Peptides against a protein of PDB entry 5EFW. Designs and how they scored, part 43

Target 1, 141 residues: chain A of PDB entry 5EFW
Amino acid sequence: TTLERIEKNFVITDPRLPDNPIIFASDSFLQLTEYSREEILGRNARFLQGPETDRATVRKIRDAIDNQTEVTVQLINYTKSGKKFWNLFHLQPMRDQKGDVQYFIGVQLDGTEHVRDAAEREGVMLIKKTAENIDEAAKEL

## One batch from the design tools (peptide; aimed at target 1 I12)

Design b1_p28_1_s1 (made by RFdiffusion4, then SolubleMPNN; from b1_p28_1, 12 letters changed)
Fold by OpenDDE base, seed 5:
Structure b1_p28_1_s1 (fold): chain B 141 residues (1-141), chain A 28 residues (1-28)
Amino acid sequence: as target 1 above (141 residues)
Amino acid sequence: SALRFDLAKTFPKLPPAPSIAEVREALL
């Protein structure tokens, strides 16, 4: 199988390139966001933000990238057509054998509403495990 | 596009995370 065909919404970004562009996106992510691969590769993921996206939450994501840490948040994102959705989002760095950050993994779980309590915990567990498995598999190569 | 998941359901049915083996195969 190909990495793109993994049935999860995820991207890989390269913080070593200007503005931390997307270098990989799953087919599911493209379907969710209504963009072609050509439209998003080489771009920063901020194009998903819109009027109702909480800027404080966006700052948490930016801070995690700058500090090379993981973060888990819920935020409003928008498709290419302008459709609003809730994104339960997890981001974490991929490190090499020396501990240097090479990439970031971003995993998205889309929904119609903000989730809390058990539903949030279950979603967070899922997207974290997805990111961990991508990271671990990449280290084995 | 249609939203894929509704976590507000009493018993949400979420697909499992892909296995390490599955991801590794896809990366090769």
Scores: peptide ipSAE 0.338, ipTM 0.743, DockQ to the pose 0.092
OpenDDE base, seeds 1, 2, 3, 4: peptide ipSAE 0.026, 0.029, 0.088, 0.134; ipTM 0.533, 0.523, 0.612, 0.587; seed 3 fails the geometry check

Design b1_p28_1_s2 (made by RFdiffusion4, then SolubleMPNN; from b1_p28_1, 11 letters changed)
Fold by OpenDDE base, seed 1:
Structure b1_p28_1_s2 (fold): chain B 141 residues (1-141), chain A 28 residues (1-28)
Amino acid sequence: as target 1 above (141 residues)
Amino acid sequence: SALFLDLAKTFPKLPPAPSIEEVRKALE
């Protein structure tokens, strides 16, 4: 359970299972989204989407998964209670020793507004670094 | 820095990325 204690909002999903369900979620992610772990594990992360979530952005995420590539986007997400937040989101594949995709790691940086320019770049660097460090550390095990 | 303050305002939780070593330790 120490993986869940990493002080970042992230999930790990399994694209080899039907509907690419979440298989790990950090405590911070649960706190952000207001869900319990039991409510999240085994589900596709689309439950965070709502009326104002841009569908074209969602398609970019789907395409990245299908193409086994990384993607970084900003989108509106919703907590369990229906609160909106901006999610600066980075997704990248986690590959095994053979180079095959095993999982995806998704890192979320929540904010009150859509950001651009230097603020966006800084946030992107943060979430990418988080994802990469988790991935690299996991490969060492 | 000004950028940091702006980020902190927009993104209320901005802890630094965990190091590889820290993550590894958490995964053990």
Scores: peptide ipSAE 0.365, ipTM 0.757, DockQ to the pose 0.069
OpenDDE base, seeds 2, 3, 4, 5: peptide ipSAE 0.028, 0.016, 0.048, 0.019; ipTM 0.583, 0.465, 0.555, 0.529

Design b1_p28_1_s3 (made by RFdiffusion4, then SolubleMPNN; from b1_p28_1, 12 letters changed)
Fold by OpenDDE base, seed 1:
Order: structure tokens, then C-alpha cells, then sequence
Structure b1_p28_1_s3 (fold): chain B 141 residues (1-141), chain A 28 residues (1-28)
């Protein structure tokens, strides 16, 4: 699809389905995580979590979904082979014309190290802008 | 923009994915 060709790590999830599963994943996301599309679609994104993933940070993500708000966090994620990476993650709701939440857009910026200060600010701006672009693209397809 | 460039790509790196609507229908 047009969306899958966007050279950014992102997923779209459907909170109206059981356990808010991934309904779309970009090619870049598949490459990063080492999963096939078939392995990912229909699953909650928690399969990226592992032993060193901070549970409090995960709870912030869950709270944002429950409250239908956006959130930006940084957490440890794992590839299929078990490789750790830092995920600067932004989540925001995709709303319809009536303002009702239809989907969530999740954008991932991967790195080998936890980022702070200027690097973090730059990364946050990037992933937020990416999410906005995806929102527009998804609605216009 | 970077988005316009990405959307103009003609050669996907992976096999085409089903549409969002198709996935939703399958999962419901």
C-alpha cells in the first residue's frame, strides 16, 4: 500500500478491536523488528517488550490509550532475535470527522542509546511530525 | 516534502500488505 512505503517506523492500531491490535505496519518497522507482516498483524505491540523494558513506561502508554490521548516515551524494545534497542516512541489518536478515536498511530525512532537533551528534542519533533503526516495520508487514501 | 517522496515510491521493499479495511474485517 501507499502507507507501507513510507520510510519511517510506524504502526496503526485499532482500539475498537480486542486488545488494540496492530492493523498496519510499515516496511521499515518490519525490518527494524525482524518480524514478518503476518507475524505482526492482529497482535498487540507488547511483543516488542522484554526483561529490561520499564513497566512504568509501559503503563504510561496504556494510560494514554485508555484516556485517548497522545504520549511520548523512551523505552527498551527487543527484536525477534532478542536484540535490544532504545525506542523513542510517540503515540497519538487518529480521529474521525466527529472527533471519535478510530485508530492509534505509533511511531518509533530506534537507537542504540538512550537520548537526552537536544537529541531527544530533535527526535521527538521528527516522530510527532511523522505521525501527523501519517494521519493525513491515511485519511486521504 | 519527505512524505511526498516516500509516497512516490514505486518499488516496495516487502510484499504488499492488505488494506486496513481488509485487516479489520479479518480480525472482527
Amino acid sequence: as target 1 above (141 residues)
Amino acid sequence: SALRFDLAKTFPKLPPAPSIEEVREKLR
Scores: peptide ipSAE 0.021, ipTM 0.561, DockQ to the pose 0.251
OpenDDE base, seeds 2, 3, 4, 5: peptide ipSAE 0.019, 0.019, 0.028, 0.014; ipTM 0.560, 0.517, 0.451, 0.491; seeds 2, 4 fail the geometry check

Design b1_p28_1_s4 (made by RFdiffusion4, then SolubleMPNN; from b1_p28_1, 12 letters changed)
Fold by OpenDDE base, seed 2:
Parts: sequence; C-alpha cells; structure tokens
Structure b1_p28_1_s4 (fold): chain B 141 residues (1-141), chain A 28 residues (1-28)
Amino acid sequence: as target 1 above (141 residues)
Amino acid sequence: SALFFDLAKTFPKLPPAPSIAEVRAALE
C-alpha cells in the first residue's frame, strides 16, 4: 500500500488514546530502532530516549502535542541495543476534514552527528516533505 | 487489536484505533 511504499522512518500516533501511543511504524523505523513491531505498538515513543536525550527538547515535543502544533527538533535517541543516534525529528498533526486532530505523524532522520546549517535545512525539508506525503497518503485511501 | 494494526499497516487511511486496553491485550 501507499504507506508501505514510503521508505522513510516514521510513526503514526494517536493522541486521542492515553499517552499518545504509536499505532503505526514503518519498516524503516523498526530497522533503525532495532525493535519489532510488537515491541513498540501501543507504546509512547519515549522508550527511544536515554541518558543523553535533552529534556528541554523533549518538552518542546510534548508542548507541540499538547498545543496540537508541528515541531522540528534534533535529539539523541537510542536503539534497542543502546546505540545512540541523532534524530532530526519532525512532528505534525494529521487533521480530519473538520480540522480536528486525528493523529500525529512523526518522521525521523537519523545520523551520527548533530546537523547544522545547510545539512540541517536539507534534512528538515526532507522530513517535512515526508510528513506531508504521509498525510496525503493517509487521507486519500 | 492485532487486526487493527495489520489493517493500519495495509491501508493508509487508518481506522479508529482500539483502546489501549485492547492494544495491550493483543500484544500480550
């Protein structure tokens, strides 16, 4: 299907459920994070956080969810085996025809370094475009 | 339920999500 063809790291979460759990994860996301689908579905994505994850950045994500807005940040995440990676992360709400938030789309661009300048701008463009593609795909079917 | 997740994976347009309790039960 269209979502399956999107070869990007992304999740869909449901803010209408307690603790905004992951309800969908792309194959790429599972490969990146080293988790099985069964291990993460129904869970909040905070399991990716660890000792070096900046708590202020996490708060920005939380605020965006609470305010039903989009946000783009970089933060340290951890794989199941404990490997650190930089996550250039974009989150945006998926709204229905009435404008109400139905889901959140989270897109991850992984790397070994914190990206800045042109690299960051390029990455941000990529993950935002990916999020829009997911949003469109989800609405069309 | 597990079926929900399979459907969600298969179809871009996600159906209404089950309760957290149902999700946990399916993954138990």
Scores: peptide ipSAE 0.026, ipTM 0.507, DockQ to the pose 0.054
OpenDDE base, seeds 1, 3, 4, 5: peptide ipSAE 0.131, 0.018, 0.021, 0.026; ipTM 0.624, 0.523, 0.488, 0.513; seed 1 fails the geometry check

Design b1_p28_2 (made by RFdiffusion4)
Pose (drawn by RFdiffusion4):
Structure b1_p28_2 (pose): chain A 141 residues (1-141), chain P 28 residues (1-28)
Amino acid sequence: as target 1 above (141 residues)
Amino acid sequence: EEMEEMMEEMREMMEEKAERTYPTQDWL
């Protein structure tokens, strides 16, 4: 299917279920994070967080979800085995024609450090185009 | 020379994409 043909790291969650769980995770995201589908489907994506994760940054994500809008941030995430990586993360809701939120889309791009300038602009462009591709691929679900 | 190098890279990327497989997945 088209959703499976998207070669990026992403997860899709359902805010209508308690605690906004993951209902779909990309093949690339699972292998990057070392988790399986059985392990993480039904879980809130906060399991990616840990000790060196910036709390104010997590707060901006919480607020954006509460307001049902988009957010782009960078933060430290951990794999299943505990390896650290920087995550250039973009979040956006999928809505129906009436504007009601159906799902949230999240797209991840791994790095070894915080990026800025042209490197950040390129990464943001990649993750925002992927989110639009995901939205188009999942509009009937 | 730069154009030749870019065309080679584009051919390699098309070959890699044509050989790539996609696993089937279900929604929760």

Design b1_p28_2_s1 (made by RFdiffusion4, then SolubleMPNN; from b1_p28_2, 18 letters changed)
Fold by OpenDDE base, seed 3:
Structure b1_p28_2_s1 (fold): chain B 141 residues (1-141), chain A 28 residues (1-28)
Amino acid sequence: as target 1 above (141 residues)
Amino acid sequence: DEEELEELEELEELLEKLNKTYPKFEFL
């Protein structure tokens, strides 16, 4: 289901390491993107971007990381084989008990088209809820 | 609440598995 895809499709990144690399990737994320775990771990998630990825949207993601805030956007991403997909993407910081940012949680919902209106609101609700669940589960990282 | 708990447990198991597989983050 859509929910099952969202619940399993995520990455965790470490902004305390150079270039905010992916440190965890779900199996569903690997399947979606067509990469192996070995190909992804230690890399910045920008490898998903390509020619039709909107650079202004990418800047919003970068700004959110730099400012240690959450962001929700839609952007074109590419699989390893070069297949385009629309990514409804949510990113939020995971904070430690002191309130310092420890990690970022990224949740992806893939689709064949850009979603709007009610469909977008529903997707956003789902990916945000998933991110909160991951935050709770990942507190011991 | 029960469903949410089960989902959290599944995520914790996934994260534990990842930690065991890549404990030193060799590719970082």
Scores: peptide ipSAE 0.096, ipTM 0.653, DockQ to the pose 0.072
OpenDDE base, seeds 1, 2, 4, 5: peptide ipSAE 0.028, 0.031, 0.031, 0.048; ipTM 0.566, 0.589, 0.599, 0.601

Design b1_p28_2_s2 (made by RFdiffusion4, then SolubleMPNN; from b1_p28_2, 22 letters changed)
Fold by OpenDDE base, seed 3:
Structure b1_p28_2_s2 (fold): chain B 141 residues (1-141), chain A 28 residues (1-28)
Amino acid sequence: as target 1 above (141 residues)
Amino acid sequence: DLEELLEQLEKLLELLKKLKTFPKQEFL
């Protein structure tokens, strides 16, 4: 059911390293994007962008990273084979006990169409819930 | 579905634990 659905596409990035590279990718993310783990780790997630990716939306993501804030956007991304998909994307900082940003959590919901209204609200709920679950799990370390 | 997510989280936590233990580790 929708209520039982959880999102499995996510990455963890390290903003303390040069160019905020991906340090973890879920198996589902690899399947979605058609990349191997070896191809992804250590890279900035911008490789998912392409010709039809809205640059203004990308700037919102960059601003959120720079300002250490969360953001939710929807943008065109590309798989390794060049297949386009709509990515409903949520990004939020993972902070330590002192409140300092250590990582970013990125959660992706893929679709063939740009979603709006109720479908968008539902998707946002799911990806935010996933991000919070990841953050809560990490706080137990 | 939940079990699959938990498996991914376990892998993540293992990584984070390693990074905490060995902060000089680089992915570049």
Scores: peptide ipSAE 0.474, ipTM 0.829, DockQ to the pose 0.034
OpenDDE base, seeds 1, 2, 4, 5: peptide ipSAE 0.457, 0.465, 0.473, 0.446; ipTM 0.821, 0.820, 0.825, 0.819

Design b1_p28_2_s3 (made by RFdiffusion4, then SolubleMPNN; from b1_p28_2, 18 letters changed)
Fold by OpenDDE base, seed 1:
Structure b1_p28_2_s3 (fold): chain B 141 residues (1-141), chain A 28 residues (1-28)
Amino acid sequence: as target 1 above (141 residues)
Amino acid sequence: EEEELEELLEELEKLKEALRTYPKQEFL
C-alpha cells in the first residue's frame, strides 16, 4: 500500500473472548495477507508473525491489549505464502458509552522497507485516521 | 482518491452489519 492512498487494511478483534480473536477483516486485509476470511476469523492475529518478527515489538502489542491502550509499531509480518512485509501497525480500543472496551481496531500499512521520519509520520497519520473512521462507524450502532 | 474512500465506506458498512449480528455470526 502506498502512503498517498487511503488505508483499507483493518481487522476488529474481541478482547472479551479468549486470546483476542479476529471477528472482522476487511477485503484488503485478506488480499494483503493471502488468507481467506474463513481461515482467519476466530483466530489471534499472531499467525502473521514469523522468524524475523521482533519479539520485543510483539510484547508492546500485548502490553497495549492488556492495558487497554493504543500502540503504533512497525514489525515484520508474513503472508500465507511466506512473503515478508513491513507492517506499520496501529492498534486502539473501541469503547462503549460506559467506557468499557468492546473491541480492538487493528490497522495495517504494508511496505517493503522499514520507514522513518516524514514517511513514518505520514503513514501513522493515515492508519490512525482509518482507525478513527472505524470507531465512528461503530458508534452509530 | 474518491473511489478509494467509497471502498472504505463500503467496508465500514460491512463492518456495521457484522457487528449488529455479532455474536450471532456462525464463524464465532
Scores: peptide ipSAE 0.552, ipTM 0.843, DockQ to the pose 0.047
OpenDDE base, seeds 2, 3, 4, 5: peptide ipSAE 0.551, 0.543, 0.544, 0.543; ipTM 0.843, 0.837, 0.841, 0.839

Design b1_p28_2_s4 (made by RFdiffusion4, then SolubleMPNN; from b1_p28_2, 18 letters changed)
Fold by OpenDDE base, seed 5:
Structure b1_p28_2_s4 (fold): chain B 141 residues (1-141), chain A 28 residues (1-28)
Amino acid sequence: as target 1 above (141 residues)
Amino acid sequence: DEELEELLEKLLEELEKALRKFPKQEFL
């Protein structure tokens, strides 16, 4: 589909379903994580976490979901083959016309190292812009 | 999951309609 072919790493999850499963994943996300679409749809995104993933950072993500807010963090994630990568991650709610949360949009920017300063700011701007564009497209419905 | 499949289909149909208004380059 057009949505799947967007060349950004992103997922859409449904917090109204048990355990907030992934209901959509871009082709780029599948390539990044080395999972098939069949392997990840219907699952919580926690399968990306591993031994070196900072639990305090994971808690920030959980808090944002619970409080229905946005969050931007960097954390270590793992591909299916076990390769580590630094994930500059942005999550934000997608709301309906009444303001109720329907979905979450998660956008990932991968890297071999933790980014700082100007590089971090640039990456954050990019992933936030991507999330906003997806949200805006959805609001046109 | 049958319920998930139905949800995905609905989401994709709606998002496809919306995204036709926005070129892929707008997500860069």
Scores: peptide ipSAE 0.035, ipTM 0.598, DockQ to the pose 0.026
OpenDDE base, seeds 1, 2, 3, 4: peptide ipSAE 0.033, 0.029, 0.024, 0.025; ipTM 0.599, 0.557, 0.546, 0.543

Design b1_p28_3 (made by RFdiffusion4)
Pose (drawn by RFdiffusion4):
Structure b1_p28_3 (pose): chain A 141 residues (1-141), chain P 28 residues (1-28)
Amino acid sequence: as target 1 above (141 residues)
Amino acid sequence: SYEEEIEEQEERALEEWEEDPEAMPKTW
């Protein structure tokens, strides 16, 4: 299917279920994070967090979900085995024609450090176009 | 400098985690 043909890291959550769980995770996201589908479907994506994760950054994601809007941030995430990576992360809601939120889309891009300038602009462009591709691929669900 | 600010931000986040890990916001 088209959703499965999207070669990027991403997860989709359902805010209408308690605690906004993951209902779909990309093949690339699972192998990057070393988790399986059986391990993480039904879980909130916060399991990616840990000791060196910036709390204010996590707060900005919490607030953006509460307000039902988009947010782009960078933060430290961990794999299942505990390896650290920087995550250039973009979040956006999928809405129906009336504007009601159906799902959240999250797109991840791994790095070894915080990026800025042109490197950041390119990464943001890649992850925002991917989110639009995901929205278009999942509009009937 | 910029690299120093990022390093200090990581150290601060670790210290805060050692003091109180439950203070972390519960979301993505």

Design b1_p28_3_s1 (made by RFdiffusion4, then SolubleMPNN; from b1_p28_3, 14 letters changed)
Fold by OpenDDE base, seed 3:
Structure b1_p28_3_s1 (fold): chain B 141 residues (1-141), chain A 28 residues (1-28)
Amino acid sequence: as target 1 above (141 residues)
Amino acid sequence: SWAEAERRRVERALEEYRRDPSSMPDTW
């Protein structure tokens, strides 16, 4: 689909389904994580976690989903082959015309290091802007 | 193992979620 071809790392999840599964994944996300689309769709995104993933950071993501709010965090994620990467992650709700949460948009910026200062600010601006663009693109479908 | 502990964690979270659908298991 046009949505899947957006050249950014992102997923869309459906909180109206049990366990908030991924319903869309970009080609870039699949390349980053080393999974096929068939391996991803219908699953909760927790498969990206591993031994060094900070549980407190994961709880922040859960809290944002529960409260239907946006969140931006950095956490260790793992590819299918077990390679670690720092994920600068932004999540935000996608709302329908009634204001109800329809989906969540998750945007990932990968890196080998935890980023701070100017690099972090630039990354945050990028992934937030990307999420807004995806929100608009998804509404057209 | 970590994987086994994580499975147990997720199972407990899913059980809690079934009792209270307003609570989502840890994700991402």
Scores: peptide ipSAE 0.212, ipTM 0.665, DockQ to the pose 0.182
OpenDDE base, seeds 1, 2, 4, 5: peptide ipSAE 0.173, 0.184, 0.187, 0.193; ipTM 0.634, 0.652, 0.656, 0.647; seed 5 fails the geometry check

Design b1_p28_3_s2 (made by RFdiffusion4, then SolubleMPNN; from b1_p28_3, 13 letters changed)
Fold by OpenDDE base, seed 4:
Structure b1_p28_3_s2 (fold): chain B 141 residues (1-141), chain A 28 residues (1-28)
Amino acid sequence: as target 1 above (141 residues)
Amino acid sequence: SWREEEERRVEEAREEYEKDPSSMPDTW
């Protein structure tokens, strides 16, 4: 689809289904994570976690999902082959006209290092803007 | 330093995962 071809790393999840599974993934996300579309659709995104993923950071994401709010964090994620990367991650709810949460949009900015200062601020602005663009694009489909 | 604190948290996460991989929360 047109949405899949957006050259950004993102997924859409459905919190109305058990375990908040991924229902959509961009081609870029598949390339980043080294998974096929068939391997990730219908799964919770926890498969990106591994032994060095900070549990306190993951708890912030869990809290945001539970409270239906947005969050931006950096955490260690793993590719299918076990390669570690720092993920500057932004999550936000996609709401209907009534304000009810229908989906979550997750945007990933990969890096070899934990980013700080100006680089972090720029990355945060980029992934938030990307999430808003995805929200608008998804509504037009 | 902030780096030393991050390294400590990474090590704690590693140890926890090795003890119980299912202890990781169900999210990204």
Scores: peptide ipSAE 0.220, ipTM 0.572, DockQ to the pose 0.724
OpenDDE base, seeds 1, 2, 3, 5: peptide ipSAE 0.195, 0.181, 0.199, 0.213; ipTM 0.592, 0.538, 0.599, 0.631; seeds 1, 2, 5 fail the geometry check

Design b1_p28_3_s3 (made by RFdiffusion4, then SolubleMPNN; from b1_p28_3, 15 letters changed)
Fold by OpenDDE base, seed 5:
Structure b1_p28_3_s3 (fold): chain B 141 residues (1-141), chain A 28 residues (1-28)
Amino acid sequence: as target 1 above (141 residues)
Amino acid sequence: SWAEAERRRVEEARREYEEDPSSMPDTW
């Protein structure tokens, strides 16, 4: 689909299904994480976590899902081969015409280092804009 | 198959959530 070819790292999850599974993943996300589409569709995104992933940061993501809000954090994630990367991550709800949460959009900006200051601000602006673009594109499907 | 195992995992998670919502693991 056109959505799959967006050259950004993102997934869409369905909180109305058990365990809020990934229902869509971009080609870029698959390349980043080293998983096939068949390996991740239907799974909760927790498979990206590992030993050095900050549990308090993960709890912020969980709280945002539970409260149906957006959140932006940085956390350690792992590829299928076990390579660590810093993930500047943004999550936001996608709402239907009635205002009810239909999906969550997760956008990932990968890096070798934790970003701060101007670099962090730039990254946050980029991933938030990406999430808005995905929201609009997904509504047209 | 992987797909069958994943369906079972999702159903188990659903059951655990319905019994105790606080038992759900962190996500992402």
Scores: peptide ipSAE 0.221, ipTM 0.621, DockQ to the pose 0.159
OpenDDE base, seeds 1, 2, 3, 4: peptide ipSAE 0.201, 0.194, 0.218, 0.208; ipTM 0.563, 0.565, 0.561, 0.590; seeds 1, 2 fail the geometry check

Design b1_p28_3_s4 (made by RFdiffusion4, then SolubleMPNN; from b1_p28_3, 13 letters changed)
Fold by OpenDDE base, seed 5:
Structure b1_p28_3_s4 (fold): chain B 141 residues (1-141), chain A 28 residues (1-28)
Amino acid sequence: as target 1 above (141 residues)
Amino acid sequence: SWRAEEEERVRRAREEYEKDPSSMPDTW
């Protein structure tokens, strides 16, 4: 689909289904994580975590989902082959016309190191803008 | 190799996380 071809790393999850599974993944996300689409769809995104993933950061993400709010964090994620990368991650709810949460949008900016200062601010702006674009694109479907 | 050991550790960790679905699950 057109949405899948957006050259950004993102997924869409469905919190109304058991375990909030991924229901959509961009081609770029598949390339980043080294998974096929078939391997990802229907699974909770926790499979990206590994031994060096900070549990406190994961809890911040969970809290945001529970509270139906947005969050931006940096955490270590792993590819299928076990390569770790720093993920500047932004999550936000996608709401319907009534204001009810339908989905969550997760956007990833990958890097080799933890991003700080001006570079972090720039990355945050980018992934937030990307999330807004995805929100609009998904509504058009 | 160190790489193979790391890949195995990651694989095992992922399996543990995925086998524990909860009403309020962690995400990535």
Scores: peptide ipSAE 0.245, ipTM 0.593, DockQ to the pose 0.193
OpenDDE base, seeds 1, 2, 3, 4: peptide ipSAE 0.196, 0.182, 0.206, 0.244; ipTM 0.625, 0.624, 0.601, 0.596; seeds 1, 3, 4 fail the geometry check

Design b1_p28_4 (made by RFdiffusion4)
Pose (drawn by RFdiffusion4):
Structure b1_p28_4 (pose): chain A 141 residues (1-141), chain P 28 residues (1-28)
Amino acid sequence: as target 1 above (141 residues)
Amino acid sequence: MQKWLEQYGHRYPESLKDMIREKIAEEE
């Protein structure tokens, strides 16, 4: 299917279920993070976080979800085995024609450090176009 | 929700499928 043909890291969550769980995770996201589908479907994506994760950054994500809007940030995430990576992360809601939120889309891009300038602009462009592709691919679900 | 179960429900744990069905029943 088209959703499965999207070659990027992403997860989709359902805010209508308690604690906003992951209902779909891309093949690339699972292998990057070393988790399986059985392990993480039904879980909130906060399991990616750990000791060196910036708390105010996590706060900006919490607030954007509460307000039902988009956010783009960078933060430290961990794989299942505990390896550290920087995550250039973009979040956006999918809405129906009446504007009601159906799901959240999250897209991840791995790095070894915080990026800025042109490197950040390119990474943001890639993850925002992917989110639009995901929204278009899942509009009937 | 039902369309997700029909297309990808074979990949879901029983706990997630139950949650989805319960939510669909509440909306009916």

Design b1_p28_4_s1 (made by RFdiffusion4, then SolubleMPNN; from b1_p28_4, 15 letters changed)
Fold by OpenDDE base, seed 5:
Structure b1_p28_4_s1 (fold): chain B 141 residues (1-141), chain A 28 residues (1-28)
Amino acid sequence: as target 1 above (141 residues)
Amino acid sequence: LEKILEKFGHLLPEELKEQIRKLIEKEK
């Protein structure tokens, strides 16, 4: 499908199902995280977290989901093999015609280091634009 | 949810598909 061929790291989750499971993952996301589609679909995305993942940052993500708002953070994530990477992460709700939240879109920009200043601004711009593109594509399903 | 099931159901675990079906029924 067109959505599957978007060459960005992203997932779609369903907050109306128990534990807000992943219902869609891009090919790039699977490659980044080293998981198969069968391993991650139906699961909460917390499997990416590990020992050095900042708990306060995770709480910001949880709060955004609970409050049905968007959030942009950087956090340590882990691949299936245990490799650490810095994840510049953007999350935003996907709303229906009535304005009710149907899904969440999560976009990941991976890097070896925490980014700041101009590099961070550029990354944030990219992942936010990507989220909007995914939102539009998903609504055409 | 119905569109997701239609377009991507073949990629979803059976357990999740069943959960989606139940949710669709509840929303009707």
Scores: peptide ipSAE 0.037, ipTM 0.601, DockQ to the pose 0.748
OpenDDE base, seeds 1, 2, 3, 4: peptide ipSAE 0.026, 0.028, 0.025, 0.024; ipTM 0.587, 0.597, 0.563, 0.583; seed 1 fails the geometry check

Design b1_p28_4_s2 (made by RFdiffusion4, then SolubleMPNN; from b1_p28_4, 12 letters changed)
Fold by OpenDDE base, seed 2:
Structure b1_p28_4_s2 (fold): chain B 141 residues (1-141), chain A 28 residues (1-28)
Amino acid sequence: as target 1 above (141 residues)
Amino acid sequence: LEKILELYGHLLPEELKEKIRELIEEEK
């Protein structure tokens, strides 16, 4: 689909389903993480976590999901082959016309290092803008 | 969700597909 081909790393999850599984993943996300679409769909995104992933940061993500709010964090993630990368991650709810949460949009900006200052601000602005664009594009799902 | 089933249903576990179908019916 056109949505899959958006050249950004993102997933859409469904918190109404058991364990908030991924129901959509962009081609770029699959390339980044080294997984096939078959390996990703229907799974919780926690498979990206590993030994050096900060548990406190993961809890922030979980809290945002439970509270149906947005969150922006940086955390260590792992590809299928075990390669570590710093993930500047933004998560926000997608709401229906009634205002109820239907999905979450997760946008990933991958990097070799933890970013700060101007680089972080720029990255945050980019992934938030991307999430808004995905929200508009995914209205038909 | 109907579109997700159409596009990716063949890639999803059967148990999850069934849950999606249930949600679709609840939304009607």
Scores: peptide ipSAE 0.344, ipTM 0.863, DockQ to the pose 0.631
OpenDDE base, seeds 1, 3, 4, 5: peptide ipSAE 0.132, 0.273, 0.327, 0.107; ipTM 0.674, 0.834, 0.857, 0.637; seeds 1, 5 fail the geometry check

